# Ledger of designs, part 312: peptides against a protein of PDB entry 5KEZ

Target 1, 320 residues: chain A of PDB entry 5KEZ
Amino acid sequence: NVAIYNPFRPWWERYQPVSYKLCTRSGNEDEFRNMVTRCNNVGVRIYVDAVINHMCGNAVSAGTSSTCGSYFNPGSRDFPAVPYSGWDFNDGKCKTGSGDIENYNDATQVRDCRLTGLLDLALEKDYVRSKIAEYMNHLIDIGVAGFRLDASKHMWPGDIKAILDKLHNLNSNWFPAGSKPFIYQEVIDLGGEPIKSSDYFGNGRVTEFKYGAKLGTVIRKWNGEKMSYLKNWGEGWGFVPSDRALVFVDNHDNQRGHGAGGASILTFWDARLYKMAVGFMLAHPYGFTRVMSSYRWPRQFQNGNDVNDWVGPPNNNGVI

## One batch from the design tools (peptide; made by RFdiffusion4, then SolubleMPNN)

Design b2_p30_3_s4 (from b2_p30_3, 23 letters changed)
Fold by OpenDDE base, seed 1:
Structure b2_p30_3_s4 (fold): chain B 320 residues (1-320), chain A 30 residues (1-30)
Amino acid sequence: as target 1 above (320 residues)
Amino acid sequence: EEEAEKAEEEKKKKEAEERRKKMREYFRNK
């Protein structure tokens, strides 16, 4: 991915790929293989957060300032380490003046325009689909069990399906023959927008962001909510079907008070309430559960916003 | 924007009240 130095190596630089090489601040490919093998050998499975909607930001300077030293040029859409070129992006398809998503009520903009300046891949192209599938298949061959598909809301469900149809079965060294990758898709659907979580049910599970948002309000006793009202938790609260839901109390985005859920989201900063929410989530049979493992950072609030919400995970391995 | 925010807040309040009503009915029937 791109190496960002202002702010200094933020968490979100990981979501700005310039190649599909397995060399980041978290380690190299050999270290990753070693981890996957060791985990699989004791029944712990690995799911990769796959960033396949986009490459890096359009405003990032060209050069070799990346975690694996690969050259890239956002201005010319040149990513030779893949390779991608200007033909592999939706620049000509997006019709907004900025080239970015300007209206989230326009599903075409949401899917064909740049998410906050991130160069939007032309996932309609078989070439692009094949490059992504090659990346994901390499991970499958290493022994991963499945994927979180980042920014799935910004991809056409049919394009995702076309990529998934190119995927190999899981590695038979650790999985039964014919096993398929476990897929869950990040789709932010709190209602009110044209893109729905249900659009993606055919591809796998979907993140249910209403879960953490509503649970937070209940545990906090906001708006007269009570714990006893959780008796019909899940579908009874208008959430997606349990067999399509991936549920969580918080994630890395909404832990920072931004995006889906706002201030209702419970986090490790509210330790008592957070333990209650996580305990409830694990006890209740709705959805596939994910427990957050995060880190502390020096929060500094200015005008209600943490100006240090960019701070990345601790790193002491010397990897750029 | 402010009107939209108010409308969304009122919608959330209404939804919460509907949930509370259903749960009150549930507990009364037990």
Scores: peptide ipSAE 0.021, ipTM 0.430, DockQ to the pose 0.016
Fold by OpenDDE base, seed 2:
Structure b2_p30_3_s4 (fold): chain B 320 residues (1-320), chain A 30 residues (1-30)
Amino acid sequence: as target 1 above (320 residues)
Amino acid sequence: EEEAEKAEEEKKKKEAEERRKKMREYFRNK
């Protein structure tokens, strides 16, 4: 991915790929392979956060400022380490003046335009699909159990399906023969927009962002909500079917007050309430559960916003 | 922006009320 130095190595730099090389702030490919093997040998499975919607931001300077030293040029859409070129992006397909998503009520913009300036991959192209599948298959062959698909809302479900159809079975050293990768898709659907979580059910599980948002309001006793109202928690609250849901109390975005859920989201900063929420989530038979492991950072609120929301995990001069 | 926030808040209130109604009905029928 891109190495960002202003601010200094933010968490979100990881979501700006310039190659599919397994060479990041967390280590190299050999270290990753070793970790996957060790985890699998003790029954811990690895799911990769796969950033496949986009490459880095359009405004990032060209050069070799990346975690693996790969050259890239956002201006010319040149990513030779893949390789991608200007033909592999949706620049000509997006019809907004900025080239960014301007209207989230336009499903075409949401999927064909740049998410906050991130260069949007032309996932309709078999070439692009194949490059992504090659990346994911390499991970499968290493022994990962599946994937979180980042920014799935911004990809056409059919394009995702076309990629998934190219995937290998899981590594038979640790998984039963014929096992398929576990897929869960990050889709932010709080209602009110044209793109629905249900559009993605055919590809795998979907993140249910209503879960953390609504649970937060109940545990905080907002709006007269009571714990007794959680008796029909899940589908009874208008959440996606349990077999399609991936549920969580918080994620990295909404822990910072961004994305879905706002101030209702419970985090480790509210330790008592957070433990209650996580305990409830783990005890209640709805969805596939995800528990957050996060870190503290020096929060600095200005005008209600944390100006240090960019701070990444504890590191040694950028190396995790 | 402000109108959108108000509309979302009203929607959230309505949804909460509907949930409360359903729970009252559930407990009545138990």
Scores: peptide ipSAE 0.027, ipTM 0.488, DockQ to the pose 0.017
Fold by OpenDDE base, seed 5:
Structure b2_p30_3_s4 (fold): chain B 320 residues (1-320), chain A 30 residues (1-30)
Amino acid sequence: as target 1 above (320 residues)
Amino acid sequence: EEEAEKAEEEKKKKEAEERRKKMREYFRNK
């Protein structure tokens, strides 16, 4: 991915790929293989956060400022380490003046235009699908159990399916023969928008962002809501089917106040309420549960915004 | 040269901040 030095090595640089090389601040490919093997040998499975919707930001300077030293040029859409070129991006599809998503109620913009300036991959192209599948298959062959698909809302469900149809079975050293990768898709659907979580059910599970938002409201006792109203928690609250849901109290985005659910989201900053919410989530049978492991950072609020929301995990001069 | 490097760093910082601002706006609209 891109190495960002201003601010100094933010967490979000990880979501700006320039190659599919397993060479990041977390380590090299050999170290990753070793970790996956050790985890699998004790029954801990690895699920990779796969950034496949986009490459890095369009405004990032060209050069070799990346975690593996790979050259890239966002201006010319040149990513030779893949390789991708200008033909592999949706620049010609996006009809907005900026090339960015301007109207989130337009499903075509949401999927064909750049998310916050991130160069949007032409996932309709078999070449692009194959490059992504090669990346994911390499991870499968290493022994990962599945994937979180980042920014799935910004990809056409059919394009995702076409990639998934190219995937190998899981590594038979640790998984039953014929096992398929576990897929969960990050789709933010709080209602009121054209793109629905149900559009993605055919590809795997989806993130249910209503869960953390609504649970936060209840635990905080907002709007007169009571714990007794959780009697029909899950589908009774208008959530996706339990077998399609991945549920969580918070994630890395909404923990920073920049995610679905806004101020209702409970985090470790609200320690008592957060433990109540996590305890409830783990006790309740609805959905596949995910527990957050995070860190503290020096929050500095200016005009209601944390100016240090970029701060990544504890590191030694940028090395994790 | 040093001034040009600082200007480029400031530009990169501003661009990063703008991207994160857009992300926040996106989620606030949800």
Scores: peptide ipSAE 0.015, ipTM 0.316, DockQ to the pose 0.290
Fold by OpenDDE base, seed 4:
Structure b2_p30_3_s4 (fold): chain B 320 residues (1-320), chain A 30 residues (1-30)
Amino acid sequence: as target 1 above (320 residues)
Amino acid sequence: EEEAEKAEEEKKKKEAEERRKKMREYFRNK
């Protein structure tokens, strides 16, 4: 991914890929292989956060300022380490004046335009699908168990399916022969927008953002909510089917006030209430559960926004 | 986004009201 130095090595630089090389702030490919092997040998499975909707921001300077030293040029859409070129992006398909998503009520813009300036990949192209599948298959062959698909709302479900149809079976050294990768898709559906989580059920599980938002409201006792109302928690609250749900109290975005859930989201900053929420989630049978492991940072609120929301995990001069 | 957020908040209020009604009925009949 791009190496960002202003601010100094933010968490979000990881979501700006310039290649599919396994060379990041966390280590090189050999170190990753070693970690996956050690984890698998003790029954801990690895699920990769796969950033496949986009490459880096369109405004990032060209050069070799990346975690693996790969050259890239966002201005010309040149990513020779893949390789991608100007033909592999949706620049000509997006019809907005900025080239970014301007209207989230337009499903075509949400999928064909840039998410906050991130160069949007032309996932309709078999070439692009194949390059992504090659990346994911390399990870499968190393021994990962599956994937979180980042920004899945911004990809057409059929394009995701076409990529998934190219995937190998899981590595038979640790998984039964013929095992398929576990897929869960990040889709923000709180209602009010045209794209629905149900559009993605055919590809795997989806994130149920209503879970953390509603649970936060109940535990905070907002709007007259009571713990006793959790009697019919899950589908009875209008959530997706349990076998399609990945559930969580918070994630890295909404912990920082970004994305879905707003102020109702419980985090480690509200330690007692957060422990109650996580304890309830783990005790309740609804959905596939994800627990957040995070860190404290020096929050600085200006005009209601944390200006330090970029701060990444504890690191040694940028190395995690 | 702003329109979607507003629609979501109105949906949340309506859903909360319906849940409160349903749960009150449940506890009265138990």
Scores: peptide ipSAE 0.022, ipTM 0.459, DockQ to the pose 0.017

Design b2_p30_4_s1 (from b2_p30_4, 26 letters changed)
Fold by OpenDDE base, seed 5:
Structure b2_p30_4_s1 (fold): chain B 320 residues (1-320), chain A 30 residues (1-30)
Amino acid sequence: as target 1 above (320 residues)
Amino acid sequence: MEEEKKKEKEKAELEKKIAEARERLRKLFD
């Protein structure tokens, strides 16, 4: 991915890929293989956060400032380490003046335009689908158990399906023959927009962001809410079917005080309430549960916003 | 990163959604 130095190595640089090489601040491919092997040998499975909707930002300077030293040129859409060219992006398909998503009530913009400047891949092309499948299959062959698909809301469900149809069975060294990768898709659906979580049920599980938002409101006792109201927690609260839901109290985005759920989201900053919420989530049978492991950072609020929400994990001069 | 992820949702919006959920709960006992 792109190496960002202003601010200094933010967490979100990881979501701006320039290649599909397994070479980041977290380690190299050999170290990753070693970790996956050791985990699988004791029954711990690995799921990869796969960024396949886009490459890096269109305004990033061309060069070799990346975690694996690969050259890239956002201006010319040149990513030779893949390789991608100008023919592999949706620039001509997006009809907005800026080239970015301007209206989230327009599903076509949400899927064909750039997410906050991130170069949008033409996932309708078999070439692009194949390059992504090669990346994911490499990980499957290493021994991973499945994937979180980042920014799934911004991809057409049919394009995702086409990629998934190209995937190998899981590595038979650790998984039964014929096993398929576990897929869960990040889709933010709190209502009010045309893209729905149900659009993606055919590809795998989806994130249920209403879970953390509503649970936070109840645990915080906002507007006189009570725990007893959770008696019919799950589908009774308008959530997606349990067998399609991946549930969580917080994630890396909304832990920083913005986005889906807003101030209702419980985090480790409110330790007592957070433990209550996580305990409830783990005890209740609804959905597939995900528990957050995170870190503290020096929060600095200005005008209600944390100016340090970019801070990445603990590191030694950029090295994790 | 996502525009929606940068914008904080208002408490009032969540309260409305909770009210809707409570209404569904009430209907189970009618």
Scores: peptide ipSAE 0.019, ipTM 0.344, DockQ to the pose 0.020
Fold by OpenDDE base, seed 3:
Structure b2_p30_4_s1 (fold): chain B 320 residues (1-320), chain A 30 residues (1-30)
Amino acid sequence: as target 1 above (320 residues)
Amino acid sequence: MEEEKKKEKEKAELEKKIAEARERLRKLFD
């Protein structure tokens, strides 16, 4: 991914890929392989956060300022480490003036235009699908158990399916023969937009962002909500079917106050209530559960926003 | 019926806030 130095190595630089090489602030490919092996050997499975909707931001300067040292040029859409070129992006397909998503009520814009400047890959192209599949298959062969698909809302479900259809079975050293990768898709659907979580059910599970938002409201006793109202928790609250849901109290985005759920989201900053929420989530049968492991940072709120929400994990001069 | 409409409106507002936040975060590299 791109190496950002202003602010100094923010967490979100990781979501701006310039290659599919497995060398980041967290380590190199050998170290990753070693970790996956050690984890698998004790029954801990690894699921990779796969950023496949886009490459880095269009405004990033060309050069080799990346975690693997790969050259890239956002201006010319040149990512030779893949390789991608101008033919592999949706610049010509997006019809907005800015090239970015301008109207989230337009599903075509949401999927064909740039997410906040992030260069949008042409996932309809078999070439692009194949390059992504190669990346994911490499990870599968290493021994990962599946994937979180980042920014799935911004990809056509059919394109995702086409990629998934190219994937290998899981590594038979640790998984039964014929096992398929576990797939869950990040789809932010709180209602009010044309893109629905149900559009993605065919590809795997989806993130249910209403879960943390509503649970936070209940546990905080906002708007007269009571714990007793959780009797029909799950589908009864308008959530996706349990067998399609990946649920969580918070994630890295809404933990910083800007994600789905807003102020209702419970985090480790509210330790007591957070433990209650996580405990409830783990005890309740609805959905596939995900527990957040995070870190503290020096929060500084200005006009309702944490100006330090960019701060990444504890590191030594950028190295984690 | 009114309560449902209110909930829908609240959801829409939350979605908007999410979108704005994502934009803010991704523009920090500019």
Scores: peptide ipSAE 0.000, ipTM 0.279, DockQ to the pose 0.026
Fold by OpenDDE base, seed 1:
Structure b2_p30_4_s1 (fold): chain B 320 residues (1-320), chain A 30 residues (1-30)
Amino acid sequence: as target 1 above (320 residues)
Amino acid sequence: MEEEKKKEKEKAELEKKIAEARERLRKLFD
């Protein structure tokens, strides 16, 4: 991915890829293989956060300032390490003046325009689909069990399906023959927008962001909410079907007050309430559960916003 | 094989704990 130095190596640089090489501040491919093998051997399965909607920001300077030293040129849409060119992006398809998503009530913009400047891949093209599938298949062959598809809301469900249809079966060294990768898609659907979580049910599970948002409100006793109201928790609260839901109390985005949930989201910063929420989630049968493992950072609030919400995880490999 | 048995036992114990937790939750809302 791109190496960002202002601010200094933020967490979100990891979501600005310039190649599909397994070479980042988290480690190299050999180290990743080792981890996957060791985990699989003790029954721990790995699911990869796959960034396949986009490449890096359009305003990033060209060069080799990346975690694996790969050359890239956002201005010319040149990513030779893949390779991608100007023909592989939705620049001509997006009709907004800025090239970015300007109206989230326009599903076409949401899917065909740049997410906050991130160069939007033309996933309608078989070439692009194949390059992504090759990346994911490489991971499958290493031994991963499945994927979180980042920014799925910004991809057409049919394009996702086309990619998934190209995927190999899971590695038979650890999985039964014919096993398919576990897929869950990040879709932020709190209502009020044209893109719905149900649009993606055919591809796999979907993140249910209403879960953490509503649970936070209840546990915090906001607006007169009570724990007893959780009697019909799940579909009774308007959530997606249990067999399509991946549920969580918080994620890296809303832990920082971004995305869905706002201040209602419970995090490790509110330890007691957070433990209650996580305990409830694990006890309740609704959805497939995910427990967050995060880190502390030096929060600094200015005008209600944490100016240090960019701070990435502790890392001793900052030279790459 | 012994390691697998150990893991299976641990899984069973965890499942039991989850079941108990669910029961406690049910009682809370009765």
Scores: peptide ipSAE 0.020, ipTM 0.327, DockQ to the pose 0.010
Fold by OpenDDE base, seed 2:
Structure b2_p30_4_s1 (fold): chain B 320 residues (1-320), chain A 30 residues (1-30)
Amino acid sequence: as target 1 above (320 residues)
Amino acid sequence: MEEEKKKEKEKAELEKKIAEARERLRKLFD
């Protein structure tokens, strides 16, 4: 991915790929293979956060400032390490003046325009689908159990399906023969927008962002909410079907006070309430549970916003 | 056989913990 130095190595640089090489601040491919093997041998499965909607930001300077030193040129849409070119992006499909998503009530913009400047891949193209599938299959062959698909809301469900249809079965060294990768898709659906979580049920599970948002409100006792109201927690609260839901109290985005859920989201900063929420989540049968493992950073609030919300995991001069 | 027994025991212990957690959860509804 792109190496960002201003601010210094933020968490979000990880979501700006310039290649599909397994070479990042977290380690190289050999180290990754070793980790996957060790985890599988003790029954711990690995699910990769796959960034397949886009490449890096359009405004990033061309060059070799990347975690593996690969050359890239956002201006010309040149990513030779894949390779991608200008033919592999949705620049011509996006009809907004900025080239970015401007209206989330327009599903075509949400899927065909750039997410905050991130170069949007043309996932309708078989070439692009194949390059992504090759990347994911490489991971499957290493021994991963499945994938979180980042920014799934910004991809057409049919394009995702086309990619998934190209995937290998899981590595038979650790999984039963014929096993398929576990797929969960990040889709932010709190209502009010045309894109729905249900659009993606055919591809796998979907993140249920209403879970953390509503649970936070209840645990905080906001708006007269009571614990007794949780008797019909899950589908009874308008959440997606349990067998399609991946649930969580917080994630890296809303832990920073922005994204889906806002101030209702419980985090480790409120330790007591957070423990209550996580305990409830783990005890309740609704959905597939995900527990956040995070870190503290020096928060600095200005006008209600943390100016240090970019801070990534603890590192040694940029190396994790 | 010993590994299987160990896994079964671990599973039983986890199931017990889950049951206890669910019971505590039910009490929160009151």
Scores: peptide ipSAE 0.022, ipTM 0.396, DockQ to the pose 0.010

